# Ledger of designs, part 23: peptides against a protein of PDB entry 6CSU

Target 1, 51 residues: chain A of PDB entry 6CSU
Amino acid sequence: GALEELRGQYIKAVKKIKCDMLRYIQESKERAAEMVKAEVLRERQETARKM

## One batch from the design tools (peptide; made by RFdiffusion4, then SolubleMPNN)

Design b2_p13_1_s3 (from b2_p13_1, 5 letters changed)
Fold by OpenDDE base, seed 1:
Structure b2_p13_1_s3 (fold): chain B 51 residues (1-51), chain C 51 residues (1-51), chain A 13 residues (1-13)
Amino acid sequence: as target 1 above (51 residues)
Amino acid sequence: as target 1 above (51 residues)
Amino acid sequence: AKIDFDEALALLE
């Protein structure tokens, strides 16, 4: 019935949002990791230059 | 330096968003579970009425 | 509980 259909639509929408958010979180973590890596590399380069 | 500060600010913001999103996902799961429970209860009531 | 995504996004801008 209409109630079951509404339930199905809601659950489908929630699952979609969940997947999108998990992907965003993962991508954000990767970007943060890349920023850290870049900083570490710059620090190493600066250290090497001072040696 | 300025770059390290910017990195810190970015990571802090990312962590905030991550926490908010995880909370939203958890709350969404709880709402979905309650909808399922309500539907099951209605189905049981209807079954009982037909007995 | 209220989730303020706008505040979080503003920190990234």
Scores: peptide ipSAE 0.100, ipTM 0.598, DockQ to the pose 0.170
Fold by OpenDDE base, seed 3:
Structure b2_p13_1_s3 (fold): chain B 51 residues (1-51), chain C 51 residues (1-51), chain A 13 residues (1-13)
Amino acid sequence: as target 1 above (51 residues)
Amino acid sequence: as target 1 above (51 residues)
Amino acid sequence: AKIDFDEALALLE
């Protein structure tokens, strides 16, 4: 019935939001890691230049 | 040093975002569960009324 | 408690 369909639609929407948010978290972690990696490389290059 | 501080800042930021988003997901699941429970109760009441 | 994503995102800038 209509009520069961609405319940199903809501559960489906919640599952989609969960997946999207977990992906967002993962992508944010990856972006942060890349920024740190870039800084590490710059620091290593600067160290090598000064040796 | 500056590099370690930067790393720490980004890790801290990522952890905060992760915690906030996991809380949102959990709250969304709880709201969905409550909606289902309310529906089940209404259906049971309707069944009892028809008996 | 309210979730403040804007504050969290600002830390990543």
Scores: peptide ipSAE 0.107, ipTM 0.600, DockQ to the pose 0.213
Fold by OpenDDE base, seed 4:
Structure b2_p13_1_s3 (fold): chain B 51 residues (1-51), chain C 51 residues (1-51), chain A 13 residues (1-13)
Amino acid sequence: as target 1 above (51 residues)
Amino acid sequence: as target 1 above (51 residues)
Amino acid sequence: AKIDFDEALALLE
């Protein structure tokens, strides 16, 4: 009935939001990891120059 | 060192985003549940009027 | 409570 359909719509909407949020979190982690890796490389280069 | 500090900052930022996202998801679920409950009440009222 | 994503994002910049 109409109630079940409405319930389904809200559940679907929440699931979509959840997926979008989780994807955003994952992408943010990946960006952060990449920045840290870049910093590691820079520090290694600086260390090498001082050796 | 500086690298560890930077790493810590990014990890902290990601964790904060994660927490915010999860809170948003939870709040969205609560709002959805409330709307469904309201619909249930309306349908019950309509049914009662037709009885 | 309001979700402030901008503050969190600023920490990544």
Scores: peptide ipSAE 0.111, ipTM 0.607, DockQ to the pose 0.170
Fold by OpenDDE base, seed 5:
Structure b2_p13_1_s3 (fold): chain B 51 residues (1-51), chain C 51 residues (1-51), chain A 13 residues (1-13)
Amino acid sequence: as target 1 above (51 residues)
Amino acid sequence: as target 1 above (51 residues)
Amino acid sequence: AKIDFDEALALLE
């Protein structure tokens, strides 16, 4: 019935939002990790230069 | 040192993003629930009208 | 309460 269909649509929408947000979080973490790696490389180069 | 501080800053930023996203998900769920409740009320009113 | 994703992303830039 109409109520059951509405409930189904609600659940589907919530699941989609959850998935989208989790993906965004994951991508943000990956970008942050890459920035840290880049800085680590620069720091290592600086250390090597001073040796 | 500088590297540890940078790492800390990015971890903090990621955690903030995570919290913001989870809050957004929760708020979206609440809005969806309210829409369902409103529709349920309308359906009940319609049913009552037909009785 | 509003969530500002642009502000959140800017923390990583």
Scores: peptide ipSAE 0.109, ipTM 0.603, DockQ to the pose 0.087

Design b2_p13_1_s4 (from b2_p13_1, 6 letters changed)
Fold by OpenDDE base, seed 3:
Structure b2_p13_1_s4 (fold): chain B 51 residues (1-51), chain C 51 residues (1-51), chain A 13 residues (1-13)
Amino acid sequence: as target 1 above (51 residues)
Amino acid sequence: as target 1 above (51 residues)
Amino acid sequence: AKIDFDEALSLLE
């Protein structure tokens, strides 16, 4: 019936949002890691230059 | 040093975002569960009325 | 409690 169909649609939407949020978290972590990695490389290059 | 401080700042930011997103997902799941419970109760009450 | 995503995102800038 209409009520069961609406319930199903809501649950489907919640699952979609959950997946999108988990992907966003993962991508945010990866971007943060890459920024830190770039700084580490710059610091290592500067150290090597001064040695 | 500056590199370690930067790393700490980005990790802190990622943790904040992760916690907020997980809380949102959890609250969304709870709202979905409550919707289903309310539907089940209504259906059981209707069944009882017809018996 | 309200989630403030804008504040969290600003920390990454």
Scores: peptide ipSAE 0.119, ipTM 0.598, DockQ to the pose 0.187
Fold by OpenDDE base, seed 1:
Structure b2_p13_1_s4 (fold): chain B 51 residues (1-51), chain C 51 residues (1-51), chain A 13 residues (1-13)
Amino acid sequence: as target 1 above (51 residues)
Amino acid sequence: as target 1 above (51 residues)
Amino acid sequence: AKIDFDEALSLLE
């Protein structure tokens, strides 16, 4: 019935948003990791320069 | 240094957004569950009416 | 509890 269809549509929408958010979180973690790697590389370069 | 501070600020921001998103996902799941419960209740009422 | 995404996003700017 109409109520069941509405329920199904809502659940589908929630699942889509959940998927998008989880992907965003994952990509944000990856970007954060890359920033850390870049910082580590720069620190190593400075260390080498001072050697 | 400035780079380390910027990295720290970014990580803090990402953690905040992640926390908000996880809370939203949790609340969305709870709302979906309540919709299912309401539907089940209505279906039970209709079943009882037909008995 | 209210989720303030705008505050969170502002930290990235």
Scores: peptide ipSAE 0.117, ipTM 0.600, DockQ to the pose 0.194
Fold by OpenDDE base, seed 5:
Order: C-alpha cells, then sequence, then structure tokens
Structure b2_p13_1_s4 (fold): chain B 51 residues (1-51), chain C 51 residues (1-51), chain A 13 residues (1-13)
C-alpha cells in the first residue's frame, strides 16, 4: 500500500545519504592524511638542510 | 609554523564535519525506525478493524 | 538538534 511504499522510499533514501556521507568522510580523511604526509616530508627536508 | 597551523585547522575542520555527518546519519536512522513503528501500529489497527 | 552543513563546509574554505 501507499504507506508501505512511502516507508520503503524513505529507507532507501536514508541508506543512500548514509553511503554518500560515509564516502565523503573517507575522502576527507585521505586528504587530511596527505596533508600531514606532505608536511612531514617538508619538515624532514628542512631538517636535512640544516644538518 | 604556518604550515603546521594550517594542518591543525584542516584536521579540526574534518573532525567536525565527520561528527556532524555521523550525527545526521544516526538521526536519520532514528526517524526511519519511528516510521516503521508507526506503520506497524497502523497495520495492526487496520487488522483489528477487519476482525 | 539541527545539523548545519553549510557551517561545517565553511571551515574548509
Amino acid sequence: as target 1 above (51 residues)
Amino acid sequence: as target 1 above (51 residues)
Amino acid sequence: AKIDFDEALSLLE
């Protein structure tokens, strides 16, 4: 019936939103990790230069 | 230094976004659960009416 | 409680 179908549509939408958001979080973490890595490399290079 | 501070700000922002999104996902799940419960209740009432 | 994603995204700008 109409109510069951509405329920199903809502659940499907919620699941999609969840997936999209989790993916975004994961990508954001990856970007953060790369930023940290780049910083560490620069710091190491600076240290080496001073040696 | 400037790079370290930028890194820190970015990490903080990422963490905030993560928290907000996870909370939204949780709230969406709760709404979905309530929708299911309401549907079940209505279905039970309808069944009772037909008896 | 409302989630303000616009505010969250502004932190990255």
Scores: peptide ipSAE 0.114, ipTM 0.602, DockQ to the pose 0.115
Fold by OpenDDE base, seed 2:
Structure b2_p13_1_s4 (fold): chain B 51 residues (1-51), chain C 51 residues (1-51), chain A 13 residues (1-13)
Amino acid sequence: as target 1 above (51 residues)
Amino acid sequence: as target 1 above (51 residues)
Amino acid sequence: AKIDFDEALSLLE
């Protein structure tokens, strides 16, 4: 019936939200890692200039 | 140094994002559950009227 | 890849 259908839709929606949020977290981590790598390179270049 | 500070700041930011996202998921689940409860009540009332 | 939060929210409405 309608109640069972609604329950199914609810569960599906929650799962979708969970997946989207976890992907956002993962992508944010990856972007942060890339920014750190860029900073590492800049720091190394600065150190090299002072050698 | 500056690199270590930056790394720490990004890690902290990622952790905060994670917490915020998990809270969002939890609150969304709770809101969805309340909507389902409201629908259950409506369905029961409709059934009762037909008895 | 786009994260479509609006789609997810629409399922709850």
Scores: peptide ipSAE 0.122, ipTM 0.602, DockQ to the pose 0.173

Design b2_p13_2_s1 (from b2_p13_2, 5 letters changed)
Fold by OpenDDE base, seed 3:
Structure b2_p13_2_s1 (fold): chain B 51 residues (1-51), chain C 51 residues (1-51), chain A 13 residues (1-13)
Amino acid sequence: as target 1 above (51 residues)
Amino acid sequence: as target 1 above (51 residues)
Amino acid sequence: AKIDFDEALSLLE
């Protein structure tokens, strides 16, 4: 019936949002890691230059 | 040093975002569960009325 | 409690 169909649609939407949020978290972590990695490389290059 | 401080700042930011997103997902799941419970109760009450 | 995503995102800038 209409009520069961609406319930199903809501649950489907919640699952979609959950997946999108988990992907966003993962991508945010990866971007943060890459920024830190770039700084580490710059610091290592500067150290090597001064040695 | 500056590199370690930067790393700490980005990790802190990622943790904040992760916690907020997980809380949102959890609250969304709870709202979905409550919707289903309310539907089940209504259906059981209707069944009882017809018996 | 309200989630403030804008504040969290600003920390990454």
Scores: peptide ipSAE 0.119, ipTM 0.598, DockQ to the pose 0.187
Fold by OpenDDE base, seed 2:
Structure b2_p13_2_s1 (fold): chain B 51 residues (1-51), chain C 51 residues (1-51), chain A 13 residues (1-13)
Amino acid sequence: as target 1 above (51 residues)
Amino acid sequence: as target 1 above (51 residues)
Amino acid sequence: AKIDFDEALSLLE
């Protein structure tokens, strides 16, 4: 019936939200890692200039 | 140094994002559950009227 | 890849 259908839709929606949020977290981590790598390179270049 | 500070700041930011996202998921689940409860009540009332 | 939060929210409405 309608109640069972609604329950199914609810569960599906929650799962979708969970997946989207976890992907956002993962992508944010990856972007942060890339920014750190860029900073590492800049720091190394600065150190090299002072050698 | 500056690199270590930056790394720490990004890690902290990622952790905060994670917490915020998990809270969002939890609150969304709770809101969805309340909507389902409201629908259950409506369905029961409709059934009762037909008895 | 786009994260479509609006789609997810629409399922709850």
Scores: peptide ipSAE 0.122, ipTM 0.602, DockQ to the pose 0.173
Fold by OpenDDE base, seed 1:
Structure b2_p13_2_s1 (fold): chain B 51 residues (1-51), chain C 51 residues (1-51), chain A 13 residues (1-13)
Amino acid sequence: as target 1 above (51 residues)
Amino acid sequence: as target 1 above (51 residues)
Amino acid sequence: AKIDFDEALSLLE
């Protein structure tokens, strides 16, 4: 019935948003990791320069 | 240094957004569950009416 | 509890 269809549509929408958010979180973690790697590389370069 | 501070600020921001998103996902799941419960209740009422 | 995404996003700017 109409109520069941509405329920199904809502659940589908929630699942889509959940998927998008989880992907965003994952990509944000990856970007954060890359920033850390870049910082580590720069620190190593400075260390080498001072050697 | 400035780079380390910027990295720290970014990580803090990402953690905040992640926390908000996880809370939203949790609340969305709870709302979906309540919709299912309401539907089940209505279906039970209709079943009882037909008995 | 209210989720303030705008505050969170502002930290990235």
Scores: peptide ipSAE 0.117, ipTM 0.600, DockQ to the pose 0.194
Fold by OpenDDE base, seed 5:
Order: C-alpha cells, then sequence, then structure tokens
Structure b2_p13_2_s1 (fold): chain B 51 residues (1-51), chain C 51 residues (1-51), chain A 13 residues (1-13)
C-alpha cells in the first residue's frame, strides 16, 4: 500500500545519504592524511638542510 | 609554523564535519525506525478493524 | 538538534 511504499522510499533514501556521507568522510580523511604526509616530508627536508 | 597551523585547522575542520555527518546519519536512522513503528501500529489497527 | 552543513563546509574554505 501507499504507506508501505512511502516507508520503503524513505529507507532507501536514508541508506543512500548514509553511503554518500560515509564516502565523503573517507575522502576527507585521505586528504587530511596527505596533508600531514606532505608536511612531514617538508619538515624532514628542512631538517636535512640544516644538518 | 604556518604550515603546521594550517594542518591543525584542516584536521579540526574534518573532525567536525565527520561528527556532524555521523550525527545526521544516526538521526536519520532514528526517524526511519519511528516510521516503521508507526506503520506497524497502523497495520495492526487496520487488522483489528477487519476482525 | 539541527545539523548545519553549510557551517561545517565553511571551515574548509
Amino acid sequence: as target 1 above (51 residues)
Amino acid sequence: as target 1 above (51 residues)
Amino acid sequence: AKIDFDEALSLLE
């Protein structure tokens, strides 16, 4: 019936939103990790230069 | 230094976004659960009416 | 409680 179908549509939408958001979080973490890595490399290079 | 501070700000922002999104996902799940419960209740009432 | 994603995204700008 109409109510069951509405329920199903809502659940499907919620699941999609969840997936999209989790993916975004994961990508954001990856970007953060790369930023940290780049910083560490620069710091190491600076240290080496001073040696 | 400037790079370290930028890194820190970015990490903080990422963490905030993560928290907000996870909370939204949780709230969406709760709404979905309530929708299911309401549907079940209505279905039970309808069944009772037909008896 | 409302989630303000616009505010969250502004932190990255």
Scores: peptide ipSAE 0.114, ipTM 0.602, DockQ to the pose 0.115

Design b2_p13_2_s2 (from b2_p13_2, 6 letters changed)
Fold by OpenDDE base, seed 3:
Structure b2_p13_2_s2 (fold): chain B 51 residues (1-51), chain C 51 residues (1-51), chain A 13 residues (1-13)
Amino acid sequence: as target 1 above (51 residues)
Amino acid sequence: as target 1 above (51 residues)
Amino acid sequence: AKIDFEEALSLLE
């Protein structure tokens, strides 16, 4: 019936939002990791230069 | 330095957003579950009434 | 608990 169909549509929408949010979180974590990695590499290069 | 501090602030902000998003996903799942539960209960009550 | 995405996003600007 109409109520069951509406429930199904809501669940589908929630699943889509969940997937999008998880992807956003993953990409944000990767960007943060890259920023830290770049800093660590710079520090190592500076140390090597001074040795 | 200023660049390292800025990176730290970015990471802090990303962590805050991540926590908020995970909470939103959890609450959305709970709302979806409650909708399904309410429908099932109504269907069971209707069946009981007709027995 | 209330989710305040605007506050979090403002820290990235």
Scores: peptide ipSAE 0.115, ipTM 0.595, DockQ to the pose 0.189
Fold by OpenDDE base, seed 1:
Structure b2_p13_2_s2 (fold): chain B 51 residues (1-51), chain C 51 residues (1-51), chain A 13 residues (1-13)
Amino acid sequence: as target 1 above (51 residues)
Amino acid sequence: as target 1 above (51 residues)
Amino acid sequence: AKIDFEEALSLLE
């Protein structure tokens, strides 16, 4: 009935938001990891110049 | 240095957002579960009236 | 608990 349909719509919306958020979290982790890698590379280069 | 501080700030911000999002997802799941429970209760009541 | 996404996002700006 109408109640079941409304429930279904709500659950579907929640699942979509959850999916979007999990994707955002994953992408944010990847960006953070990339920043760390870039920093490590720069630090290695600077260390090499001082050697 | 400045780069390390910036990295640290970014990681901290990402962690905060991640925490907020995970909490939102959890709360959304709880709300969805409650909606299902309420529906089941109503359906049981209607079934009882038809018995 | 209240979720303050605006505060979290402001840290990224």
Scores: peptide ipSAE 0.120, ipTM 0.599, DockQ to the pose 0.167
Fold by OpenDDE base, seed 2:
Structure b2_p13_2_s2 (fold): chain B 51 residues (1-51), chain C 51 residues (1-51), chain A 13 residues (1-13)
Amino acid sequence: as target 1 above (51 residues)
Amino acid sequence: as target 1 above (51 residues)
Amino acid sequence: AKIDFEEALSLLE
């Protein structure tokens, strides 16, 4: 019936939101990791220049 | 050092994003549940009127 | 990968 269909649609929408949010979190973590790696490289180069 | 501080700041930012996103998901689920409850009530009232 | 939040939110409206 209409109620069951509506319930299903809301549940599906919430699941979609959850998946999108989790992906955003994961991608944000990956970008942060890459930025840290770049900073590590710069720091190592700076150290090397001082030696 | 600067690298350690930067790393800490990025990790903190990612943790904040994670918390905000999880809260958003939870609140969205709660709102969806309330909307379903309201629909259930309307459906029950409609059924009652037909009897 | 595209994250389409508007699509997901539209399903709740």
Scores: peptide ipSAE 0.123, ipTM 0.603, DockQ to the pose 0.200
Fold by OpenDDE base, seed 5:
Structure b2_p13_2_s2 (fold): chain B 51 residues (1-51), chain C 51 residues (1-51), chain A 13 residues (1-13)
Amino acid sequence: as target 1 above (51 residues)
Amino acid sequence: as target 1 above (51 residues)
Amino acid sequence: AKIDFEEALSLLE
C-alpha cells in the first residue's frame, strides 16, 4: 500500500545518503593518514641526512 | 614546523567534517521516521472518518 | 569512487 511504498522510498533515500557520506569520511581519513605517513618519512629522511 | 602544523590542522578539520556529517545522517533518519509516522496517523484518521 | 550527494538529496524532496 501507500504507506509501505512511502516507507521504502524514504529508507532507500536515507541509505543512499548515508553510504555516500560514509564513503567521503573514509576517503578523507585515508588522505589524512597518508599525509601523516608522508611527513614521518620526510622526517626520517632528514634525520638520516644529518647523521 | 609548518608541515607539522598543516598536518594537525587538516586532521582536525577532517574530524569536524566527520562529526557534522554523522549528525546530518542521524537527523535525516529521524525526519524520515517522523514522516512515516505522520502518514500512519493520517491513514488511521481517514479510516476512522470512513467508519 | 563517485559521490553524488545531489542525487541522494533529491530522493528526499
Scores: peptide ipSAE 0.119, ipTM 0.603, DockQ to the pose 0.222

Design b2_p13_2_s3 (from b2_p13_2, 5 letters changed)
Fold by OpenDDE base, seed 1:
Structure b2_p13_2_s3 (fold): chain B 51 residues (1-51), chain C 51 residues (1-51), chain A 13 residues (1-13)
Amino acid sequence: as target 1 above (51 residues)
Amino acid sequence: as target 1 above (51 residues)
Amino acid sequence: AEIDFDSALSLLE
């Protein structure tokens, strides 16, 4: 009935929002990790150049 | 050093974003649940009136 | 509540 359909619509919308936000969090973490790795690499290269 | 400070800044930023997004998800779920409860209550009242 | 994703992303740039 109408009540079950409404419930389904709200739950579906919330699940979509949850998935999108979790993906954004994961991608943000990956970008942050890549930036740290790049800085580590640059620092190691600079150290090697000075040794 | 600078590398450790940068790592700390990025991790702190990611944690803040994660917390804000999880709070939004939780609040959205609560709002959806309240809307469903309100519809259930209205439907029960209408059923009672017709019986 | 609303989240500004662009502002949040700027914290990592």
Scores: peptide ipSAE 0.126, ipTM 0.606, DockQ to the pose 0.123
Fold by OpenDDE base, seed 5:
Structure b2_p13_2_s3 (fold): chain B 51 residues (1-51), chain C 51 residues (1-51), chain A 13 residues (1-13)
Amino acid sequence: as target 1 above (51 residues)
Amino acid sequence: as target 1 above (51 residues)
Amino acid sequence: AEIDFDSALSLLE
């Protein structure tokens, strides 16, 4: 019935949002990792100079 | 320097968003599960009646 | 065949 259809629609919508969010989280992690990597490389250069 | 501080701020913000999203996903899964559970229980009742 | 509702519910946990 209509109620079951509504449940199905809700579940489908929630699953889509979940997938989108997981992708966003993954991409955000990658961006953060690149920023940290850049800082690590900078610090390594400074350390090397001071040796 | 300012660039490193910016990197740190970005990483912190991303981590917060990640945590918020994971919580939202978990809560959404729970809501979806409850909706499915309600449907399953309804179907079980109908099946039981028809036996 | 009859649906195993208990098995279906276990998938939600």
Scores: peptide ipSAE 0.067, ipTM 0.565, DockQ to the pose 0.020
Fold by OpenDDE base, seed 2:
Structure b2_p13_2_s3 (fold): chain B 51 residues (1-51), chain C 51 residues (1-51), chain A 13 residues (1-13)
Amino acid sequence: as target 1 above (51 residues)
Amino acid sequence: as target 1 above (51 residues)
Amino acid sequence: AEIDFDSALSLLE
């Protein structure tokens, strides 16, 4: 019936949102890691220069 | 420096967003599970009625 | 204190 269909649609929507959010989190982690990597490499370079 | 501070702030913000999103996903899963549970119980009840 | 940059980078992978 209509109520069952509504429940099904809600669950489908929730699953899609979950997937989208997990993808966003993964991409955000990758960007954050890249920013930290760049900083660490800069610091390493600076440290090496002072040796 | 300012650039390093910016990187740190970004990473902190990303971590907070990640936590918020994971919490939202968990709560959404719980709501979805509850909706499915209610539907299953209804269907079981209906099936029993027809026996 | 000495910083092990290689170890630090490995934590990001």
Scores: peptide ipSAE 0.063, ipTM 0.570, DockQ to the pose 0.019
Fold by OpenDDE base, seed 3:
Structure b2_p13_2_s3 (fold): chain B 51 residues (1-51), chain C 51 residues (1-51), chain A 13 residues (1-13)
Amino acid sequence: as target 1 above (51 residues)
Amino acid sequence: as target 1 above (51 residues)
Amino acid sequence: AEIDFDSALSLLE
């Protein structure tokens, strides 16, 4: 009935939110990692230049 | 030194990501709740109309 | 079904 259908819709929505969240987390982590990598690279270059 | 500064920057970035994530999760949950609420309201109205 | 957001957060640290 309508109640079961509503439950199904809710579950579907929750699953979609979960997927969106995990994707968002992964993308943000990747962006952060790239920024750190870039900074590490710059520091290495500076160190080498001073050596 | 530079290494400690880099560590500090990383920690700061992680904290910001955490805040952004929590906000995103909260906002998505609220939107989902509103959609469910609207559907429940429609179902109640339909039930009342059929009664 | 429910989403465990704490588990998701643990992935960031």
Scores: peptide ipSAE 0.111, ipTM 0.588, DockQ to the pose 0.086

Design b2_p13_2_s4 (from b2_p13_2, 5 letters changed)
Fold by OpenDDE base, seed 3:
Order: C-alpha cells, then sequence, then structure tokens
Structure b2_p13_2_s4 (fold): chain B 51 residues (1-51), chain C 51 residues (1-51), chain A 13 residues (1-13)
C-alpha cells in the first residue's frame, strides 16, 4: 500500500546516501594514501642520495 | 620527523571526514525513520477510527 | 491483508 511504498522510498534513499558516503570516504582515503606514498618515495630517494 | 607528521595530518583529516559522514548518515536515517513513524501513527489512528 | 505497523517500524531501526 501507500505506506509500504513510502517506507520503501525512504529506505532506498537512505541506502543510496550511505553507499555514496562510503564511496566518498574510501576515495578520500585512497587519495590521502597516494599523497603520502609519493612523499615516502621522495624521502627514500633523498635518503639514498645522501648515503 | 616531517614525513611522520605529514602522515599524521592526513590520517587525522581522513578520520574527521569519516566521523562527519557517519554522523550525517545516522542523522539522515533518524530523520527518515521519524517521518515514516509519524505516518505509521497516523495510519494506525485512521484504522482504529474505522473499526 | 492488514498492515503490520510494528514490522514496518522495526525495519527502520
Amino acid sequence: as target 1 above (51 residues)
Amino acid sequence: as target 1 above (51 residues)
Amino acid sequence: AEIDFDAALSLLE
């Protein structure tokens, strides 16, 4: 009925928001990790050059 | 060192974003639940009145 | 069939 459909619509919307937010978090973590990784590699090269 | 500090800054930023997003998701779920709950209560009253 | 309101609410938690 109408109530069940309304319930379904809200649940569906919440699930979509959850998925979008989790993806955003994951992508942000990946970007942060890549930036740090790049810095680590630069520092390794600098250290090696000083040896 | 500087690299560890940078790593720490990025991890801290990611954690903050994660917490903010989880809170947003939770609040959105709560609002959705309250809206549906209100509708359920109205429908219950209507059903009871028709009995 | 009648609407089970309690069941509907439980699925939101």
Scores: peptide ipSAE 0.092, ipTM 0.567, DockQ to the pose 0.022
Fold by OpenDDE base, seed 1:
Formats: sequence, structure tokens, C-alpha cells
Structure b2_p13_2_s4 (fold): chain B 51 residues (1-51), chain C 51 residues (1-51), chain A 13 residues (1-13)
Amino acid sequence: as target 1 above (51 residues)
Amino acid sequence: as target 1 above (51 residues)
Amino acid sequence: AEIDFDAALSLLE
């Protein structure tokens, strides 16, 4: 009925928001990790050139 | 050193974003649940008046 | 409540 349909609509909307936010969190973590790895590589290269 | 400090800054930023987003998801779920409960109550009251 | 994703992303810049 109408009530079950409304319930389904709200649950579906919340699930979509949750998925989008979790994806954004994961992508943010990956970008942060890549930036750290890049800095580590640059530091090691600079150290190698100084040695 | 500078690299460890940078790592700490990015991890701290990501943790803050994660916490804020999880809180928003939880609040959205609570609002959706309250709306469903309110509709169920109204439907039951209307049914009671019709009986 | 609303999440400003652009503001959140700026924390990583």
C-alpha cells in the first residue's frame, strides 16, 4: 500500500546516501595514502642523491 | 620529521571527515525512521476511527 | 544538517 511504498522510498534514499558517502570516504583515504606515498618516494630520492 | 607530520595531518583530516559523514548518515536514518513511525501511527488512528 | 563535501576536501589540500 501507500505506506509501504513511502517506507520503501525513504529506505532507498537513505541507502543511496550511505553508499555515496562511504565511497567518498574511501576515495579520500586513497588520495591521502597516495600523497603520503609520493612524499616518501621524493624523500628517498632526495636522500639517495645526497648520499 | 616533516614527513611524519604531514602523514599525521592527512590522517587527522580523513578521520574528521569520516566522523562527520557517519554522524550525518546516522541522523538521516533516524529521521527516516521517525517519519515512518509517524505515518504508521496516523494510519492506525484513521483505521481505529473507521472501525 | 548538510555535509559540505568541498569544505571537507579542502582539509586534504
Scores: peptide ipSAE 0.112, ipTM 0.596, DockQ to the pose 0.096
Fold by OpenDDE base, seed 2:
Structure b2_p13_2_s4 (fold): chain B 51 residues (1-51), chain C 51 residues (1-51), chain A 13 residues (1-13)
Amino acid sequence: as target 1 above (51 residues)
Amino acid sequence: as target 1 above (51 residues)
Amino acid sequence: AEIDFDAALSLLE
């Protein structure tokens, strides 16, 4: 019935939001990792220059 | 060293974001549940009115 | 309360 459909729609919406948030977390981790890698590269270049 | 500190700061920031997102998901679930409960109440009231 | 995602992202910058 209509009530069951409504419940299903809300549950589906919540699952979509959960998926989107988990993807955002994953992408944020990847961006953070790339920033760290860039800093590592800069530090290594600086170290090499000083030798 | 400075590089290790930077890595630590980014990891800490990512963990903070993760916690915030999980809280958002939990709150979204709770809001959805409350909306469903409200609809159930309305439907029950309507059914009672029709009897 | 709403989560401020932009504020969260700023922690990574």
Scores: peptide ipSAE 0.112, ipTM 0.599, DockQ to the pose 0.060
Fold by OpenDDE base, seed 5:
Order: structure tokens, then C-alpha cells, then sequence
Structure b2_p13_2_s4 (fold): chain B 51 residues (1-51), chain C 51 residues (1-51), chain A 13 residues (1-13)
């Protein structure tokens, strides 16, 4: 019936949102990792100079 | 320096967003599960009557 | 065949 159809539509929508969010989280992690990597490289250079 | 501080702020913000999104996903799954549960109960009742 | 409702619900976990 109409109610069951609505439930199905809701579930589909929730699944889509979940997938989009997980992708965003993954991409955000990658961006953050690159930013940290750049900082680590800078810190290593400074450490090397002080040795 | 200022750039490293910015990187730290970004990482913190990303972590916050990640946590919020994961919580939202979990809550959305729970809501979806409850909607399906209601449908399943209805279907079980119908199945039981047809047995 | 009877529908396994518990199996269906488990897919949401």
C-alpha cells in the first residue's frame, strides 16, 4: 500500500544520503592527510637542520 | 606558524564533521530500521493469516 | 516459500 511505498522511498533516500556522506568523509580524510603530510615534511626539514 | 595552525584547525573541523556525520548515519539507520520493522510486522500478520 | 523477515531486517544493521 501507499504507506509501505513511502517506507521504501524513505529507506532509499536514507541509503543515498549515507553513501554520499561516507564518500564525503573519505574525501575529507584524504584532504586532511595531505595537509598533515605537508606539515610533517616541513617539520622533518627543520629537525634535519637542527641535527 | 600560522599555516600549521590553520592545518590544525582544519583537521579538527574535519574530525568534528566526520563524527557528526557518522552519528547522523547511525540515527538515520535506526529510523529506517523502525520503519521497516513496522512493515515487517504488518507483513508477518498477513502471512500468519494466510497460513 | 515463506519470507524470512528476520533476515530482511538484518540487512539494515
Amino acid sequence: as target 1 above (51 residues)
Amino acid sequence: as target 1 above (51 residues)
Amino acid sequence: AEIDFDAALSLLE
Scores: peptide ipSAE 0.078, ipTM 0.569, DockQ to the pose 0.022

